# Peptides against a protein of PDB entry 6UG1, part 238

Target 1, 304 residues: chain A of PDB entry 6UG1
Amino acid sequence: SNEERKRRKYFHMLYLVCLMVHGFIRNEWINSKRLSRKLSNLVPEKVFELLHPQKDEELPLRSTRKLLDGLKKCMELWQKHWKITKKYDNVGLYMRTWKEIEMSANNKRKFKTLKRSDFLRAVSKGHGDPDISVQGFVAMLRACNVNARLIMSCQPPDFTNMKIDTSLNGNNAYKDMVKYPIFWCEVWDKFSKKWITVDPVNLKTIEQVRLHSKLAPKGVACCERNMLRYVIAYDRKYGCRDVTRRYAQWMNSKVRKRRITKDDFGEKWFRKVITALHHRKRTKIDDYEDQYFFQRDESEGIPD
Target 2, 301 residues: chain A of PDB entry 6UG1 as posed
Amino acid sequence: SNEERKRRKYFHMLYLVCLMVHGFIRNEWINSKRLSRKLSNLVPEKVFELLHPQKDEELPLRSTRKLLDGLKKCMELWQKHWKITKKYDNEGLYMRTWKEIEMSANNKRKFKTLKRSDFLRAVSKGHGDPDISVQGFVAMLRACNVNARLIMSCQPPDFTNMKIDTSLNAYKDMVKYPIFWCEVWDKFSKKWITVDPVNLKTIEQVRLHSKLAPKGVACCERNMLRYVIAYDRKYGCRDVTRRYAQWMNSKVRKRRITKDDFGEKWFRKVITALHHRKRTKIDDYEDQYFFRRDESEGIPD

## One batch from the design tools (peptide; made by RFdiffusion4, then SolubleMPNN)

Design b2_p27_7_s3 (from b2_p27_7, 13 letters changed)
Fold by OpenDDE base, seed 1:
Structure b2_p27_7_s3 (fold): chain B 304 residues (1-304), chain A 27 residues (1-27)
Amino acid sequence: as target 1 above (304 residues)
Amino acid sequence: EPSYAEELEGKMGEIYREMKKEEEEKK
């Protein structure tokens, strides 16, 4: 019905706000001074120097290469620190079906929210799910004075899916779900004026994204619980930005159709949500990023 | 201990059911 379509749209909006607020709260937690002091001790001086290379005036690319090497070594150090990767409870923050949402209303489980203290302990011990691990990695880079963002791929239920039964009964459903991350890191390269993508936990990759990312879900099975629609960046100064354009190859042709921002009302609403979560002034970094997004939009073109 | 994700799931399921009831009561 038209009513069911409206209900699913509004519920998608509410769920998206809850996810974006969760990302904001986790971004505050990883700014903990106590955690920062502990995690800085994991990074030896030689690696710290690679994270902060001198500007090579002859070849700025040499400075970028040092930063990339520093980030690779930080990923290796983080893997040594992280002792236990827990599986997600159920589907974690991956996308739920409408049927799963309807069924979950029957389970009055006393959900214990992970408290800030428990999160900080988990990161300090190196024990937790992949999301906690990525968030801790961002905290370690921030402890080394690196301009690292927490990235969250928000997975609200698909309001464009009007099917009643989307039973995801596959034996490999969990494996396909976790094939691509929900959380990752971006690091500002002051030499190239670009964000570097870092997945320290799942794919264990560092990318300088041009047209496509390895972190973008591919294949039907992986896209069932992980649709790239709302990639939100949270910086160390409490900035919040939509960075979906970086990771979406087909933003205009495919991704926009599955976003709330497909219409003017949804665009205005989503902009208000981003603005409410953005607690810093604009910087030259935002100008370079917006210029990159503009160039990516022009290069994709308007779908025929 | 249930994760934040499980808690969010439960709360979202409750809200969805309430929204569904409110639509049925308006008919």
Scores: peptide ipSAE 0.173, ipTM 0.754, DockQ to the pose 0.764
Fold by OpenDDE base, seed 5:
Structure b2_p27_7_s3 (fold): chain B 304 residues (1-304), chain A 27 residues (1-27)
Amino acid sequence: as target 1 above (304 residues)
Amino acid sequence: EPSYAEELEGKMGEIYREMKKEEEEKK
């Protein structure tokens, strides 16, 4: 019905805000000074120096290579620190079906929210789910004075899916779900004037994304619970930015159709949400990023 | 301890149910 379409759209909007606020809160928690002091001790001086290379005036790429090597070593150090990777309870923050949402309304479970203290303890011990692990990795890089962003791929229910039964059947559902991350890291490369993509936990990869990312879900089964639509970046100064364009090859032709921003109302609303979560002044880094997004929009073209 | 995801699931499910009831009461 038209009512159900409206309900699913509004519910998607509400769910998206809850996810984006969660990312904001986790980004605040990883700025903990107490956690920072503990995590900085995981990084040897030689690795710290690689994270902060001198500018090579002859070949700036040499400085970028040192930073990349430093980030690789940080991923290795993080793997040694992280003792227990817990599976997600159910589907975690991956995308739920409409049927799952309807069925969850019947389960009056008293949920204890993970408190800030419990999160900080989990990160400090190296015990938790992959999301906590990624968030802790971002905290470690920030503890080393690296300009690291927490990236969240927000997975609200698909308001464009009007099927009544959207149940996902299959023994591989969890494996397909966790094949791609929903949290990762970006690091500012001051030499190349680009964000470096770092997945320390899932794919254990470092990318300088040009047109395609390995973190973008591929294949029908993987996209059922991880649809790339809202990739939100949270920086150490409480900046909030939509960085979906970096990871979307087909932003205009495919991704936009699945976003609330497909219409002017949704675009204006989503800009208000981003603005409400953006607590810093604009910087030259934002200018370089916006220029990159503009060039990517021009290069994709307008879908016919 | 239930994850934020479980809490979000429960709360969102309740809200979705309430939205359905309000739609049914307006008919």
Scores: peptide ipSAE 0.304, ipTM 0.837, DockQ to the pose 0.765
Fold by OpenDDE base, seed 4:
Structure b2_p27_7_s3 (fold): chain B 304 residues (1-304), chain A 27 residues (1-27)
Amino acid sequence: as target 1 above (304 residues)
Amino acid sequence: EPSYAEELEGKMGEIYREMKKEEEEKK
């Protein structure tokens, strides 16, 4: 019905806000001074120097290569620190079906939310789910004065899916679900004036995204619980930015149709949510990023 | 201990059920 379409749209909006606020809170928690002091000790001086290379005036690419090597070594150090990767309880922050949402209403479980103290302890010990691990990695880079963002791929239920029964077949569902991450890192390269994408936990990859990312879900099975729609960046200064354009090859033709921002009302609403979570002034880094997004929009063209 | 994801699922499921009831009561 038209009512059910409206309900699913509004529920999607509410769910998206809850996810984005969660990302904001986790981004605040990883700014802990106590955690920062502990995690900085994991990074040897030689690796710290690679993270902060001098500008090569002749070939800026040499400076970028040092930064990339430093980030690779940080990923290796992080793997040594991280002792236990817990599986997600159920589907974690991956996308739920409408049936799962409707059925969850029957489970009056008293949920104990992970407290800030428990999170900080988990990161410090190297015990937790992949999301906690990525968040801790971002904290380690920030402890080394690296301009690292926490990236969250928000997975609200698909309001464009009007199927009543969306039961997913169970056995391979977890493997397909976790094939691509929900959380990752971006690092500012001051030499190339670009964000470097870092997945320290899942794919264990570093990339300089041009047209497409390795982190973008591909294949029907992987997209059932992980649809690239809302990739949100949280920086160390409590900035909040939509960076979906970086990871979406087909933003205009495919991704936009699955976003609340497909219409003017949704665009205005989503901009208000971003603005409410953005607690810093605009910087020249934001200008370079917006210029990159503009060039990506022009290069995609108008969908036929 | 239930994750934030489980808590979110539970709360969101309750809200979805309430929204559905309010729509049925208006018919």
Scores: peptide ipSAE 0.309, ipTM 0.831, DockQ to the pose 0.716
Fold by OpenDDE base, seed 3:
Structure b2_p27_7_s3 (fold): chain B 304 residues (1-304), chain A 27 residues (1-27)
Amino acid sequence: as target 1 above (304 residues)
Amino acid sequence: EPSYAEELEGKMGEIYREMKKEEEEKK
């Protein structure tokens, strides 16, 4: 019905705000001074120097290579620190079906929200789910004065799916779900004027995204619970930016149709949500990033 | 301990059912 379509749209909007606020809160928690002091001790001086290379005036690419080597060593150090990776409870922050949402309301389970103190303890001990691990990795890089962003792929229920029964086939669902991450890291490269993508936990990869990311879900089974639509970046200064354009090959032709921003009302609303979560002034880094997004939009073209 | 994700799921499921009920009561 038209009513059900409206209900699913508004519920998607509410769910998206809750996810984006969660990302903001986790980004605040990883700025803990107490955690920063503990995590900086995990990084030897030689690795710190690689994270802060001098500018090579002859070949700036040499400075980028040092930074990439430093980030690789930080991933290795992080793997040594992290002792226990817990499975997600149910599906974690992956996308739920409409049927699962309807059924979840019958389970009056007393959910215990993870407190800030429990999160900081989990990161400090190296014991938690993959999302906590990624968030802790971002905290370690920030403790080393690296301009690292927390990236969140927000997975609200698909308001464009009007099927009543959206039951997923159970057997391989978890493996397919966790094949691609929901949280990752970006690091600013001051030499190339680009963001470097870092997945320290899932794919254990570093990439300089041009047109395609390894973190973009591929295949029907993986996309059932991980649909790339809202990739939100949270920086150390409480900036909030939509960086979906970096990871979406087909932003205009495919991704936009699955976003609330497909219409003028949704675009204006989503801009208000981003503005409410963005607590810093604009910087030259934002100018370079917006220029890159503009070039990516021109290169994709308008779908015929 | 239930994750933030499970807590969010439960609360969102309650809201979604309430929205359905309010739509049915208006017919």
Scores: peptide ipSAE 0.182, ipTM 0.755, DockQ to the pose 0.707

Design b2_p27_7_s4 (from b2_p27_7, 11 letters changed)
Fold by OpenDDE base, seed 1:
Structure b2_p27_7_s4 (fold): chain B 304 residues (1-304), chain A 27 residues (1-27)
Amino acid sequence: as target 1 above (304 residues)
Amino acid sequence: EPSEAEELLGKLGELYNEMKEEEEKKK
């Protein structure tokens, strides 16, 4: 019905706000001064120097290469620190079906909220799920004074899916789900004026995304629980930005159709949510990023 | 112990059912 379509749209909006607030809270927790002091000790001086290269005036690319090498070594150090990777409970923050949402409301499972203290202990011990591990990696880079963002791919239920029974009956459903991350890192390269993408846990890759990202889900099975729609960046100064354009090849033709921002009402609403979570002034970094997004929109064109 | 994510999703499921019941009462 038209009513069911409206209900699913509003529930998608509510769910999206809750996910974005969760990302904001985790971004605050990883700014813990106590955690920062512990995690800075994981990074040797030689690696710290690579993270903070001098500007090569002749060839700025040499400075970027040093930063990339420093980030690679930080990923290796992080793998040594992280002792226990727990599986997600059920589907974690991956996308649920509408049927799973309806069924979960009947099961008053006593879910225990992860407290800030428990999170900080988990990161410090190197014990937790992949999301906690990525968040801890961002905390380690921030402890080394690196301008690192926490990235969250928000997975609200698909309000465009009007099918009642999408039973995801596959034994491989978990493997396909976790093939691509929900959380990752971005690092500002002050030399190239670009964000570097870092997945320290899942794909263990570093990318300078131009047109395509390895982190963008591919294939039907992987996209069932991980649809690239709302990639939100949380910086160390409590900035909040939509960075979906970086990771979406087909933002206008494909991704926009699955977003609340497909219409003017949804666009205005989503901008209000971003603004409410954006607790810093605009910077030149935001100008370079917006220029890059503009160039990507022009290069994609308007879909017919 | 269920994750923070699962608790949030449980609460969202409850809110979804409440919204459904309120829409059914308006009919």
Scores: peptide ipSAE 0.026, ipTM 0.613, DockQ to the pose 0.759
Fold by OpenDDE base, seed 5:
Structure b2_p27_7_s4 (fold): chain B 304 residues (1-304), chain A 27 residues (1-27)
Amino acid sequence: as target 1 above (304 residues)
Amino acid sequence: EPSEAEELLGKLGELYNEMKEEEEKKK
């Protein structure tokens, strides 16, 4: 019905806000001074120096290569620190079906929220789910004075899916779900004026995204619980930015159709949500990023 | 202990049911 379509759209909006607020809260928690002091001790001086290379005036690319090597070593150090990767409880922050949402509402289960203290302990011990691990990695880079962003791929239920039953019957559903991350890191390269993508936990990869990312879900089974629609960046100064354009090859032709921002009302609403979560002044880094997104929009063209 | 995600999803499920009930009451 038209009512069910409106309900699913509204519920998608509410769910998206809750996910974006969750990302904001986790971004605040990883700024813990106590955690920062502990995590900085994981990084040897030689690795710290690679994270902070001098500008090579002859070839700025040499400085970027040092930073990339430093980030690779940080990923290796993080793997040594992380003792236990827990499976997600159920589907974690991956996308639920509409049926799963309806069934979850009938289950009056007392859910226990992870407290800030428990999160900080989990990161400090190296015990937790992949999301906690990624968030802890961002905290370690921030502890080393690296301009690292927490990236969250928000997975609200698909309001464009009007099927009554959206049950996912696959035995491999969990394996396909976790094939691509929900959380990752971006690091500012001051030499190339670009964000470097870092997945320290899932794919264990570092990318300088040009047109596409390895972190973008591919294949029907992987996209069932992980649709690239809302990739939100949270920086150490409580900036909040939509960075979906970096990871979406087909933003205008495909991704936009699955976003609340497909219409002017949704665009205006989503801009208000981003603005409410953006607690810093604009910087030249934002200008370089917006210029990159503009060039990517022009290069994709207008969908026919 | 249920994850923060599960708690959020529980609350969202409750809100979804409340919205459904409110829409059904308007019919």
Scores: peptide ipSAE 0.027, ipTM 0.618, DockQ to the pose 0.790
Fold by OpenDDE base, seed 2:
Structure b2_p27_7_s4 (fold): chain B 304 residues (1-304), chain A 27 residues (1-27)
Amino acid sequence: as target 1 above (304 residues)
Amino acid sequence: EPSEAEELLGKLGELYNEMKEEEEKKK
């Protein structure tokens, strides 16, 4: 019992690192200069101008509205570019059960890793799974000089689930799984000093998250393979930040209990992982974001 | 073709079984 609990905790930690490294690698691939040149041609000048509005000194909100309209038009352009959305192979990067992990080890399947060249070809042709599509959308925005982050909701196995058999009832499992995204985009609004959340593929939504996100999984069936625990942001300058606080309403009361950061050891370890993936200096954007997270922690209160 | 994710998960599954076998051998 105690050994199995330790094993599941350590395996969760290793799995989380692998997912976070995957997000880092995909974030590097979408910085491809070759891809950028191709994707910039998808955005007409009038849409580019909306993405880069002048500061309205009378009403800064007008500039934010132009940016939001530009992002909406970019989502429409991206949908026209994207011809085929493939289903995920099995469950993609959604959460596996402990039983599925044990069974995957017995299957000596020769897996083919998606090479950088294959990814760039997939994005350029508009063919691939939803994750490739979102990543390509972030690449298109970056090609238009937009400060766009790749967001990844990391789904390591639940180390707090001590059940041996965690088989999920199969029939609606895929529809419920893909109801909420694993990857999405954030865009920096220099006028409001906030990150704008953009899901170009799944929910096709743009939101300015204050207290609640539409991207946060709701309902038991949707949460079986998508638990909001580790939302990681990868920027164009290879910054890596934990942005889970934005998307979690109940960070302190609910989400923290399911994270490795529930204890001091796990918190210190996770900070080391973030630091290892964070390849840029701090900026004023990080200060505004940390101030927003602080205000969100104060507004949630300490759980009783 | 298995995704990069499936390949990573396969390797992680192997590592999980190895860790399980090592813990069982210590009993």
Scores: peptide ipSAE 0.027, ipTM 0.613, DockQ to the pose 0.684
Fold by OpenDDE base, seed 4:
Structure b2_p27_7_s4 (fold): chain B 304 residues (1-304), chain A 27 residues (1-27)
Amino acid sequence: as target 1 above (304 residues)
Amino acid sequence: EPSEAEELLGKLGELYNEMKEEEEKKK
């Protein structure tokens, strides 16, 4: 019905806000001074120096290469720190079906919310799910004074799916679900004036995304619970930015149709949500990023 | 142990069902 379509749209909006607030809260937690002091000790001086290379005036690319090497070594150090990777409980923050949402209301399971203290302990011990691990990695880079931001691919239910039963075939679902991350890191490269993409946990990759990312879900099975729609960046200064354009090859032709921002009402609403979560002033880094997004929009063109 | 996300999803699921029941009562 039209009513069901409206309900699913509004529920998607509410769910999206809740996910974005969760990302904001986790971003605050990883700014813990106590955690920062512990995690800085994981990074030896030689790796710290690689994270902070001098500008090579002859070839700025050499400075970027040092930073990339430093980030690679940080990923290796992080793997040594992280002792226990827990599986997600159920589907974690991956996309639920509408049927799963309806059924979850009937299960008054006392969900134990992870408290800030428990999170900080989990990161400090190296015990937790992949999301906690990524968040801890961002905290380690921030402890080394790296301009690292937490990236979250928000997975609200698909409001464009009007099927009553959206049950997914069970057994292969988890492997396909976790094939691509929900959380990752970006690091500012001051030499190239670009964000570097870092997945320290899942794919264990470092990317300088131009047109395509390895982190973008591919294939029907992987996209069932991980649809690239809302990639939100949380920085150390409590900035909040939509960075979906970086990871979406087909923003205008494909991704936009699955977003609340497909219409003017949704665009205005989503802008208000971003603004409410953005607690810092604009910087030159934001200008370079917006210029990159503009160039990517022009290069994609308008879908015919 | 269900994550903060699962608790939030549970509460959201309850709200979704409440909204569904309210729409069904208006029919």
Scores: peptide ipSAE 0.099, ipTM 0.688, DockQ to the pose 0.667; fails the geometry check

